# Peptides against a protein of PDB entry 6RO1, part 15

Target 1, 216 residues: chain A of PDB entry 6RO1
Amino acid sequence: LGKEIEEYIHKPKYCLPFLQPGRLVKVKNEGDDFGWGVVVNFSKKSNVKPNSGELDPLYVVEVLLRCSKESLKNSATEAAKPAKPDEKGEMQVVPVLVHLLSAISSVRLYIPKDLRPVDNRQSVLKSIQEVQKRFPDGIPLLDPIDDMGIQDQGLKKVIQKVEAFEHRMYSHPLHNDPNLETVYTLCEKKAQIAIDIKSAKRELKKARTVLQMDEL

## One batch from the design tools (peptide; aimed at target 1 V107)

Design b2_p13_1_s2 (made by RFdiffusion4, then SolubleMPNN; from b2_p13_1, 5 letters changed)
Fold by OpenDDE base, seed 4:
Structure b2_p13_1_s2 (fold): chain B 216 residues (1-216), chain A 13 residues (1-13)
Amino acid sequence: as target 1 above (216 residues)
Amino acid sequence: MPPVKYELYVPPA
């Protein structure tokens, strides 16, 4: 279900407006999980479909990612690789196809204007780590419907399934009550409560944004 | 360390 959501959010028509410099994004390329990185910029590349001659634009986002030192040595010839858990790694600006974005955060960092110095790039890693500490339940995601404005009915159905599943997981410890109708009504109420919690989280997020801006 | 400055997305009203 999470993967199904990813298939929507990484589409250029939805995500491009949110790929501003400083935006936190997760990058995953096949078996390589880079974790959270920071958007530096994006570009549209002209591409032509081989078979139709139709224009198929490629969207490339430059993301500051924690890379292995080995990949840096070979960066001229090889794709960047994520830092191993046992290594410090180095933050590098890596060109990433937009469809490799597995998540987009509501968080936008202030980044150094000049990312050429290693120390400036590494400072961004410290910033990411600090954000992670502030969000022990995980870095907050953009809501695909409320924040990103995705209106696709397929996505709405996926989200409803996720919400229903989460509801069942949370309700299972509390109610051994066999009444399926109560579970559905509770699922609808919890979908409404999830919408209300989402609206309340949105209000809380607004309030938290205001509070964080006031603490700045 | 200076506090990390970040913004959270707020949808336009």
Scores: peptide ipSAE 0.351, ipTM 0.853, DockQ to the pose 0.519
OpenDDE base, seeds 1, 2, 3, 5: peptide ipSAE 0.091, 0.065, 0.202, 0.084; ipTM 0.729, 0.723, 0.792, 0.728

Design b2_p13_1_s3 (made by RFdiffusion4, then SolubleMPNN; from b2_p13_1, 5 letters changed)
Fold by OpenDDE base, seed 2:
Structure b2_p13_1_s3 (fold): chain B 216 residues (1-216), chain A 13 residues (1-13)
Amino acid sequence: as target 1 above (216 residues)
Amino acid sequence: MPPVRYELYVPPA
């Protein structure tokens, strides 16, 4: 169900308006999970489908990602690889196809204007880590319907199924399925993220109100 | 550490 939601949110027609500089996004490429990175910019590339000659525009987002140092040595020819869990890694701007975005956060960071210096890039990693500390249950996601405005009935059905599943999980302790713990953990994280988004939206509304009051 | 500055997307009311 999470993967089905991902199939909607990574579509350019839905996600492009939210790919502003500083937006937190999660990047996954097959087996490579880069985790959370920060959008720098995006570009539209003309692509011609080899078989139909139809113009299929490719959308490439430049994302600041934590990469392995080994992958950077051959950066001209080799695809960037995610840093190992125990590796410090290095923040690099990586061109990513938009369909590789597995999640889009409601959080948008203030980023340095010049990301050429290593220190500026590494400062963004510190910022991501600080955001993660502020959201122990996970970085808040954009709501596909309420925030992203996706009107697709298929997505609504998926969300209804998720909600019904969550409701059944909460109403009927499915005691005995060991696979349920993994699903519960994911559902609890999602429910907690939804609560955290609602709380964070309230705090931000307060903070904006305070900032507006300080400017008055 | 300088406070991490971020904004949260709030849909227009």
Scores: peptide ipSAE 0.293, ipTM 0.824, DockQ to the pose 0.517
OpenDDE base, seeds 1, 3, 4, 5: peptide ipSAE 0.102, 0.309, 0.261, 0.121; ipTM 0.742, 0.841, 0.825, 0.752; seed 3 fails the geometry check

Design b2_p13_1_s4 (made by RFdiffusion4, then SolubleMPNN; from b2_p13_1, 5 letters changed)
Fold by OpenDDE base, seed 1:
Structure b2_p13_1_s4 (fold): chain B 216 residues (1-216), chain A 13 residues (1-13)
Amino acid sequence: as target 1 above (216 residues)
Amino acid sequence: MPPVRYELYKPKE
């Protein structure tokens, strides 16, 4: 359901008005998750479809992203790669196709005017981290209907499904049960026992097979 | 650290 929402929000006709400098966005490119970055600028590029000759504009957003230091050394020939979880990384301005935006935040940061100095870029990372601390449940997203004004009926149906699902989960009688922790613990134990039984049965079967071979 | 300055989008009435 989240992915279905992404299919709407990353469309230029919906997201471009919100891609102002300082806007927090998530960038994902074919398995590479850059996490939260900051919009610096965007541009429209003319593109001609090779098969139809039809003009299909490409929209490129420059996003300040946390990149691996290794990718920076090869930046002239290789695409930027996200920093490893245990790596400090370095904030770099990366040109990103707009359709690679997986999320758009309601948060717009104040950013340095000059992002050429490394210290200025790294300061933005500190700002992102501070925002994340302020939102322990996650950085707030733009509402696709209320904020972005998307009127597509397909999206409305998706949102209705999400809301119905969430309502069902949170309305569950066990949700506010003070014994919920106990119930979860028991369920986890039961699951572990089931795994252990399965493994024990496999070992027993192997042992029996070996014993049968010795009798053969 | 200086407080992070940010704005939240609000629809224009």
Scores: peptide ipSAE 0.341, ipTM 0.852, DockQ to the pose 0.577
OpenDDE base, seeds 2, 3, 4, 5: peptide ipSAE 0.338, 0.323, 0.323, 0.312; ipTM 0.859, 0.859, 0.859, 0.854

Design b2_p13_2 (made by RFdiffusion4)
Pose (drawn by RFdiffusion4):
Structure b2_p13_2 (pose): chain A 194 residues (1-46, 58-67, 79-216), chain P 13 residues (1-13)
Amino acid sequence: LGKEIEEYIHKPKYCLPFLQPGRLVKVKNEGDDFGWGVVVNFSKKSLYVVEVLLRCAAKPAKPDEKGEMQVVPVLVHLLSAISSVRLYIPKDLRPVDNRQSVLKSIQEVQKRFPDGIPLLDPIDDMGIQDQGLKKVIQKVEAFEHRMYSHPLHNDPNLETVYTLCEKKAQIAIDIKSAKRELKKARTVLQMDEL
Amino acid sequence: SFEPGFELYKPPE
């Protein structure tokens, strides 16, 4: 569901109008993410590209690392979430100290909103009048309710058990696909003709 | 000088 919502938000017809300088954006590509960042501007490429400050062809910052902000151009279809907040940015972003200042500014925004950095309502704000997105948002709130209700959500060992479950779940996916092709390969093809 | 701050998005009426 989360990824499905991103696809609606990826549509440039819907998200480009809200990519004003200083807008907070979360970006993820093929798995790894850079946390949150701030946009500077955007233009066409070659698809659209926006230059965004992120924590880090570079890779994202590690959890233990304090991080160093760097501006990088990214494709618009790599934005996972867009916030209602537009934090102020310096005019000349060339200095390192200003880049750290922006990192500190967002650390203060995250504090002013411990419930999470507010996101744009894709309907009330972004204007996605598509009916499919309605049923998606409904399933999200329902499954989030199911998640926090699960006895394991609070358990500190949840991440330890969740990984063993993830591993055991992937091994099972292989067995399924492997058996699928086996049932095919083992099949005699010309028996219906006979 | 730079002063940090921000604004929240407001939809038009």

Design b2_p13_2_s1 (made by RFdiffusion4, then SolubleMPNN; from b2_p13_2, 6 letters changed)
Fold by OpenDDE base, seed 1:
Structure b2_p13_2_s1 (fold): chain B 216 residues (1-216), chain A 13 residues (1-13)
Amino acid sequence: as target 1 above (216 residues)
Amino acid sequence: SFVPGYTLYQKPA
């Protein structure tokens, strides 16, 4: 069900309006999980489908990601790889196809204007880590309906199924399935994400109220 | 509490 939601949010028609500089996004390419990075910019590239000759535009987002230092040495010939958990890594601007965005946050960072210096890029990692400390249950996601304005009935049905599944899981504790702990942890994380979205919206409203108080 | 350096931004630009 989380994957089904991902299939909607990574579509250019839905996500492009939210890919502003500083937006937190999660990047995953097959087995390579880069985790949370920061949007720098995006571009539209012309692509021609080989079989139909139809113009299928590719959208590339430049994302500041934590990369392995080994992959940086080979960056001229090989794709960047995510930093290992035990590795410090280096923040690098990586061109990413938009469909590789697995999540989009409601959080937008202020980023340095010049990301050429390594120190400026590494400062953004510190900012991401600070956001993660502020959200111990996970970085808040954009709500696909309320924030992204997706009106697709298929997505609404997926969300309703998720909510119904969560309700059934809370109402009927399947005591004995060891796979339930994983599902419960995922459902608790998702319920927590929904609570965090509501909380983040409340904090945003409070922060806007504070900003409006500074403008008064 | 407001954390310097980021905002919660929900609207398209």
Scores: peptide ipSAE 0.030, ipTM 0.692, DockQ to the pose 0.348
OpenDDE base, seeds 2, 3, 4, 5: peptide ipSAE 0.023, 0.017, 0.024, 0.024; ipTM 0.632, 0.496, 0.667, 0.645

Design b2_p13_2_s2 (made by RFdiffusion4, then SolubleMPNN; from b2_p13_2, 5 letters changed)
Fold by OpenDDE base, seed 2:
Structure b2_p13_2_s2 (fold): chain B 216 residues (1-216), chain A 13 residues (1-13)
Amino acid sequence: as target 1 above (216 residues)
Amino acid sequence: EFVPGYELYKKPK
């Protein structure tokens, strides 16, 4: 179910309005998980489908990501790689296809206007880490329905299934169903996403309350 | 005064 929700949120028609400079996003490319990065800007690229000749616009988002230093040395020819867990890495602006966004946060950072200096880029990493400290249960996500305004009935059904599964998990220990592994992998991702959505909604509500309290 | 280095999405009224 997490992947199913991701299939909606990464669509340009839904996510583009939320890709403002400073927006926190997660980037994943196949096996490479960059974690949380920050949107710098986005661009529309003309693409011609080779088989149909149809214009299929590609959307590229420039995301400030924590990259391995090794990948940066060859950055002219090699794709950026995520920093290893034990590596300091370096924050770099990486062009990312919009469909590689695995999550979009409700959080939008204030970012330096000039990201050419390393210190300015690294300051953004500090800001991400400060946000993570404020949200110990995870950085809050945009609600795909309430925040992103996705009206797709398929997504609504996915969310309803997530909520129903969460309710069932809390109401009945599903200890005895043998199809649990495939259902659990989908349902753990689903429950984790529903928990992440519900936690994100709670944290968003709390954070809105805290931000409102800091404004009082 | 802690200036938050971030904002949360507020639904347009």
Scores: peptide ipSAE 0.248, ipTM 0.795, DockQ to the pose 0.426
OpenDDE base, seeds 1, 3, 4, 5: peptide ipSAE 0.228, 0.238, 0.247, 0.221; ipTM 0.785, 0.784, 0.806, 0.795

Design b2_p13_2_s3 (made by RFdiffusion4, then SolubleMPNN; from b2_p13_2, 5 letters changed)
Fold by OpenDDE base, seed 1:
Structure b2_p13_2_s3 (fold): chain B 216 residues (1-216), chain A 13 residues (1-13)
Amino acid sequence: as target 1 above (216 residues)
Amino acid sequence: MYIPGYELYKKPE
């Protein structure tokens, strides 16, 4: 369902009005998840569809992203890569196709006017981290209907399904149960026991097979 | 809601 929502929000006709400098956006390129970055600017690029010859403009957004130091060394020849979780990384302005935006936040940061100095770029990372501290349940997203004004009936149906699912989850009798933690712990233990039993059965089968071979 | 260093989107009037 989340992916279905992404198919709407990353469309230029919907998201471009919200790609102001300082807007928090989440960037994902195939297997590379950059996480949250900050919009610096965007540009329209002329593109011609190879098959139809029709003009199909491409939109490129420059996003300040946390990149691996290794990718920076090869920036002239290789695409930027996200920093590893255990790596400090470095904030870099990366040109990103708009359709690679997986999320758009309602948050817009104040950013330095000059992002050429490394210290200014790294200060933005600190700002992102401060926002994350203030929103422990996740950085707030733009509402695709109320904020972005998307009128597509397909999206409305998706949102209704999400809301229905969430309502069912949060209305569950155990949701506010003070013993919920105990229940979850017991469920996790049961699941682990099931895995252990399966593993033990596999080992027993192997052992029996070896014993049978020795008897032959 | 005003937070130092950033702002939240508000629907234009």
Scores: peptide ipSAE 0.208, ipTM 0.777, DockQ to the pose 0.443
OpenDDE base, seeds 2, 3, 4, 5: peptide ipSAE 0.206, 0.090, 0.201, 0.186; ipTM 0.791, 0.682, 0.785, 0.774; seed 2 fails the geometry check

Design b2_p13_2_s4 (made by RFdiffusion4, then SolubleMPNN; from b2_p13_2, 7 letters changed; failed a check: too like the target's own chain)
Amino acid sequence: EFVPGYTLYEKPK

Design b2_p13_3 (made by RFdiffusion4)
Pose (drawn by RFdiffusion4):
Structure b2_p13_3 (pose): chain A 194 residues (1-46, 58-67, 79-216), chain P 13 residues (1-13)
Amino acid sequence: LGKEIEEYIHKPKYCLPFLQPGRLVKVKNEGDDFGWGVVVNFSKKSLYVVEVLLRCAAKPAKPDEKGEMQVVPVLVHLLSAISSVRLYIPKDLRPVDNRQSVLKSIQEVQKRFPDGIPLLDPIDDMGIQDQGLKKVIQKVEAFEHRMYSHPLHNDPNLETVYTLCEKKAQIAIDIKSAKRELKKARTVLQMDEL
Amino acid sequence: SVEPKDIFVPPPS
C-alpha cells in the first residue's frame, strides 16, 4: 500500500506544482533511503529532476553517523513522500556551514512535529481525484489500526522476531516458485493431444 | 475545489 500511494505522488502532473524551494521530501531508491531532504529547484532531464539536500552517486548516511548534507539531483519518480512544510533555506548553499545549518533546521522541524512531519493530503491538497487512490488510503488506515493493535507491536523483541519471520517468509517464496516451475517442467505437454 | 495547506518555517537564530 505504501508503495502504491508513492506512485500516485510520483505522477509529475500532481507533485511538480508543490516542489517549491525549501519543501521537505523523502526519497528512496531500490531500497535504501536518505531520510528527509529539502528541495532547491527542478527542471527537465534528458522525466524530471529536482535538486535536493540529503543526508549521505553517493549513498545515504548510516544510523550511527551524524551525517553531512549534500545537494544531489534525483529523479522525480524517486520521491516517497512530500510534506506540507517548507523550511527556509540560505541563498548561497555553497558553504558547508550552511548545509549543516539546514540539517539543524530540519532537526528542529522534526521536534515541532513528533507525531511525524506532516504530509500533503493527496486529494485535499494535491488534487488526485482518482478513485483507486481512495480505496488505497482506506486500506492503509485500517491496516495501521491492525498493526498498532497487534500484541507484538509494543514488544521490544519485535524487530528480532520480525527478521526471523522475514527470512522464513522468503525461503517459503522460493519453495513456491520452485515448485511452480517444477510442476510445469514435470508436465507432459502433448497429453491433451493424445 | 482544492485548498492546499503550507507551513512556513523560518531559519534558526

Design b2_p13_3_s1 (made by RFdiffusion4, then SolubleMPNN; from b2_p13_3, 7 letters changed)
Fold by OpenDDE base, seed 2:
Parts: structure tokens; sequence; C-alpha cells
Structure b2_p13_3_s1 (fold): chain B 216 residues (1-216), chain A 13 residues (1-13)
């Protein structure tokens, strides 16, 4: 279910309008979870499918990600690796294929115009960490229907299945599946996150209004 | 035009 929603969200057709500079995105490449990063820019690259000769446009998003310092030493030849849990890491602009975006936030940060200085990149990590503190239940996601405008009936059916599963889970405590408890805790967190997103969107909208009033 | 909804968060001092 969550992965099925991801398969819609990461499609260029749907996500490109939301990949503005400063957009918070989550990046995952196979086993490598980079967590939350910030969009810097995106580009369309022409790619030729090897078997059909058809032009398959690749979309590359430059994302400021927390990388292992070890992987950055070899950055001329090796792919950037995520910082280890106990590692401070370094914020680096990494070219990411758009299909590696596992989540897109409703939050958009200010980013420095020059990201060449380490201090400017590291300031963005402080801003991500502040957003994470403001959203203890998780950084707010874009709604795929209401925010992203996805009209796909397959996605609507997936969401209806999630909602019906959530509703059945709330209406019938299925007393005895330990795997259901893990899914339940994730869905309760998600439902609580949806409530806390509505409250925190209101608080951040108020805080934005206050910050705009202090700048006037 | 689908206007992207976002919440602007300024840089920390």
Amino acid sequence: as target 1 above (216 residues)
Amino acid sequence: EIKPKFIYVPPLP
C-alpha cells in the first residue's frame, strides 16, 4: 500500500511541478536511505532506450543530502553514500533520479544561492533538523490527490483500500495478528500524523504570517 | 494550474 502510493508520486508526470528549489524530499536508493534532503534543481536528460531506440527522458533532481565523508573523498568516481547513523556526515548536492524520491513534503526551505561553501550546505541541515523538531510525528507529506492533483483511478483505489483498511482496523480490533500491530502502529502514527499535519500546517502558517509581519 | 502547496521555512540564524 505505501509502496504502491510511492509508485505514483515518484512519476515525473506528477512530481515535477513540486520539485522547486527548497522542497523537502526523501531519497532512497535500494539499501541506501539518505532520509530527508532538499531539492536544489532538476534537469531533463535525453536517454535512448538500448532495446527500442526510443527517447526515454530521464529526470535528474539535484538534492542536498547528508552523505558519508568517506564517500565524498571518492566522489569523482563513486556514488555518494548516506551518512552512518552515528556519523555527522556532510551535506552534498547529489544528482538523483526522480524515481528514487520516496516522499515529497509540503515543506519548502530557503536555501542559500551558493551551496559551494560547506557552511552554507550545513546551514540547510540545521533547517531540516528544525523542521523535524517541529514535526515530531514526521515531516508533512504532500497529499497525492489534494496537493499533487493526481487523478489516476488506480491511486484512488489504493487510497480507498488504505482508508478502508484503517477504518476496519479501527472498527474491529483484530485481536491476534502481531504483524497487524506493526501495521496498526504505522497507520495510527500516519493518522495522528494527518491530524498533527493539520495542526502544524496551521501553526506554521501562523508562524509564517508572524515572520512576514516581523519582516514588514 | 496546479499551484504547489508549500510551507516556507526560513533558514535558522
Scores: peptide ipSAE 0.085, ipTM 0.684, DockQ to the pose 0.445
OpenDDE base, seeds 1, 3, 4, 5: peptide ipSAE 0.070, 0.068, 0.053, 0.051; ipTM 0.692, 0.677, 0.660, 0.667

Design b2_p13_3_s2 (made by RFdiffusion4, then SolubleMPNN; from b2_p13_3, 6 letters changed)
Fold by OpenDDE base, seed 4:
Structure b2_p13_3_s2 (fold): chain B 216 residues (1-216), chain A 13 residues (1-13)
Amino acid sequence: as target 1 above (216 residues)
Amino acid sequence: SIKPKFIDVPPLP
């Protein structure tokens, strides 16, 4: 279910408008989870589909990621690797294919204009860590429907399944009462109310976090 | 102080 949502979010059609400088994004490449990074820039690369000769543009996003020091030595030949948990690592600008974005945050950070100095890049890591401390339940995500405007019915069905599953997990085993239809309509209303509460909690969390960030 | 701006989602076109 989470992976099915990712398959919509990472599509250039949906995510490109949100890939502004300073946007928090989560990057995952196969087994390598880089965690949260910050968008620096994106570029459209001309690509030609080998089978059709059609132009299939590749989108590359430059993301500040916490990389292992070993990755820096081999950066000319090897893909960047995430920093080990116990390693300080170093923030590097890594070119990432847009489909490797596993999540996009509603949060944007101010980034230094010059990212060549290590201290400037490392300051961005401190910023990410401060955001993570402010969001103990996780960094807030863009809503694929409300924020990103994805109208795809497949995505809506996935979200409805997630919400129905979450509701079943938090609803104590309601005994075998035959009023399943009333439970379904109440689950749809509670799912809508849970969407509205989740949106309102996100708005309240946005407002409270904006206030807490303006006070600091 | 690192001011994260909750930057408004650009209005949907």
Scores: peptide ipSAE 0.148, ipTM 0.789, DockQ to the pose 0.093
OpenDDE base, seeds 1, 2, 3, 5: peptide ipSAE 0.140, 0.034, 0.043, 0.040; ipTM 0.799, 0.714, 0.665, 0.658

Design b2_p13_3_s3 (made by RFdiffusion4, then SolubleMPNN; from b2_p13_3, 7 letters changed)
Fold by OpenDDE base, seed 1:
Structure b2_p13_3_s3 (fold): chain B 216 residues (1-216), chain A 13 residues (1-13)
Amino acid sequence: as target 1 above (216 residues)
Amino acid sequence: SIKPKFIDIPPLP
């Protein structure tokens, strides 16, 4: 169900309008989870499908990601690797295919105009960490319906199934099956994601109001 | 402390 929603949100037709500079995005490439990064820019690349000759445009987003320092020393040909959990890492601008975006936040950050200095890039990591502190239950996501305007009936059915499952979970305390904790943690993460989308929109409005009050 | 300025993007019309 979360993966099914991901299959909609990472489609260029839906996500491109939200890939503005400073947008928080989560990047995952197979086994490599980079976590939360910040959009710098995006570009459209011409691609020709080898079998049909049809032009299938590739969308590449440059994302400021926390990378392993070891992966940066290896030549310009090796893909950047995520920082290890125990590693400080280094923030680098990494070109990412748009379909590798596993999540898109409602949050945008102001970023330095010049990201060439290491200190400017590392300042963005501090900003991400501050956002994470403000949202202990997780960084707020864009709502695929209310924010992204996705009208696909398949997505609406997925969301309705999630909501109906959550309602059943809350109405019937399934007491004793240990396999339910994994389903509960996934469904509480989804319920919490859906509730957090609505509540985090309210909290983001409140946080913006607080930030405006601190600038007065 | 650079306070992260949040920019709400309005939903698509």
Scores: peptide ipSAE 0.158, ipTM 0.793, DockQ to the pose 0.079
OpenDDE base, seeds 2, 3, 4, 5: peptide ipSAE 0.038, 0.032, 0.140, 0.043; ipTM 0.682, 0.657, 0.700, 0.682; seed 5 fails the geometry check

Design b2_p13_3_s4 (made by RFdiffusion4, then SolubleMPNN; from b2_p13_3, 8 letters changed)
Fold by OpenDDE base, seed 3:
Structure b2_p13_3_s4 (fold): chain B 216 residues (1-216), chain A 13 residues (1-13)
Amino acid sequence: as target 1 above (216 residues)
Amino acid sequence: MIKPKFIEIPPLP
């Protein structure tokens, strides 16, 4: 369910309009969780599928991510690795395939115009950490339907199933599914996403109200 | 036209 929603969100058709500079995005590559980073830019690359001759466009997003210091030494030959939890790390601009975006925030940061200085990149990490501190329940997500405008009936059915499952989890303890932990973790993640969307909509309403009050 | 919604957070001091 949460992974099925992710499979819609990371599609270029849906996410590209939201990949503006300063947008908070979560990046995950298999076992490597980079956590929250900031979009710097995106590019469309033409890729020719070697077996079909069909143009399969690759979308690459440059994301400012917290990387391990070891990744700095091997940056010419190896993929960047996420900083360990206890490591300070360093903020680096990493080219990321769009399908590796696990989440897209409603939050957009102001970023320095020049990200070549280490201090400017590191200031963005401080900004991410302060956003995380302001949102203890998690950084607010874009609503895939209301904010991203995804009209896909498959996604609507997934969301309805997850809402119905939340309602059933609160009303009937499912005692008999051996996948209960996986389903529970997916439902907790989605209950969290629903809370985050509801909190984001409230904070958007507050921020819009504050901006409208400063324009008056 | 889907207008991208965002919350602008000002730079931290």
Scores: peptide ipSAE 0.252, ipTM 0.835, DockQ to the pose 0.404
OpenDDE base, seeds 1, 2, 4, 5: peptide ipSAE 0.037, 0.030, 0.042, 0.030; ipTM 0.654, 0.659, 0.656, 0.652; seed 5 fails the geometry check

Design b2_p13_4 (made by RFdiffusion4)
Pose (drawn by RFdiffusion4):
Structure b2_p13_4 (pose): chain A 194 residues (1-46, 58-67, 79-216), chain P 13 residues (1-13)
Amino acid sequence: LGKEIEEYIHKPKYCLPFLQPGRLVKVKNEGDDFGWGVVVNFSKKSLYVVEVLLRCAAKPAKPDEKGEMQVVPVLVHLLSAISSVRLYIPKDLRPVDNRQSVLKSIQEVQKRFPDGIPLLDPIDDMGIQDQGLKKVIQKVEAFEHRMYSHPLHNDPNLETVYTLCEKKAQIAIDIKSAKRELKKARTVLQMDEL
Amino acid sequence: EIKPKEIKVPLVE
């Protein structure tokens, strides 16, 4: 569901109008993410590209690392979420100190909103009048309710058990696909003709 | 009707 919502938000017809300098954006590509960042501007490529400050062809910052902000161009279809907040940015972003200042500014924004950095309502704000997105958002609130209600959500060992469950779940996926091809490979193809 | 909501935050000194 989360990924499905992102696809609607990826549509440039819907998200480009809200990519004003200083907008907070979350980016993820093929798995790894850079946390949150701030946009500077955007233009076409070759698809659209926006230059965004992120925590880090570079890779994202690790959890233990304090991090160092760097501006990088990213494709628009790599934005996972877009916020309602537009934090002020310096005119000349070339200095390192200013880049750290922006990192500190966002640390203060995250504090002003411990419930989470507010996101744009894709319908009330972004204008996605598509009916499929309605049923998606409904399933999200319902499954989030199911998640926080699960006895395991609060358990500190949840991440320890969730990983063993993830591993055991992937092994099972292999067995399924492996058996699928085996039922095919083991099949005699010309028996119906006979 | 569409009414986008925005929050502005100043820079930290």

Design b2_p13_4_s1 (made by RFdiffusion4, then SolubleMPNN; from b2_p13_4, 5 letters changed)
Fold by OpenDDE base, seed 2:
Structure b2_p13_4_s1 (fold): chain B 216 residues (1-216), chain A 13 residues (1-13)
Amino acid sequence: as target 1 above (216 residues)
Amino acid sequence: SIKPKFIYVPLLK
């Protein structure tokens, strides 16, 4: 169910308006989880489908990601790799296809105008880490309906199923249905997304209050 | 210490 929501969120028609510089996004490419990064810019590239000749525009977002230092040495020839869990890594601007965005935050950061200096890029990592400290339950997500304005009935049905599952999970201990584990893992990810949305809305409301207090 | 300035972008309704 989380994956089903992701399939809507990463669509250019929905996410592009929210890919402003400084927006926190989560990037995942197959087995490579980069975690949270920061949008720098996006571009539309013309692509021609090889079989149909149809124009299939590719959307590329430049994201500041924590990369392994090893991958950066070969960055001219090899794709950037995420920093190892025990590695400090280095923040690098990585071109990412928009469909590789696994999450979009309601949080937007100030970024340095010049990201060429390593120190400026590493300062953004400190900002991400500060956001993570402020949100121990996870960085607030954009609500796909209320925030992103997605009107798709399929998504609404998915969210309703998640909410109904959450309600059932809280109201009745779902007995040991073994088919429930796969549905539960999907629904737990979705329930976690819905909880993350609800908690994120609560924490966003709190954080708006806290940030308003820090600006006062 | 460069305090990270967070902008909550109000959702453009």
Scores: peptide ipSAE 0.060, ipTM 0.668, DockQ to the pose 0.106
OpenDDE base, seeds 1, 3, 4, 5: peptide ipSAE 0.038, 0.028, 0.069, 0.033; ipTM 0.524, 0.693, 0.725, 0.713; seed 4 fails the geometry check

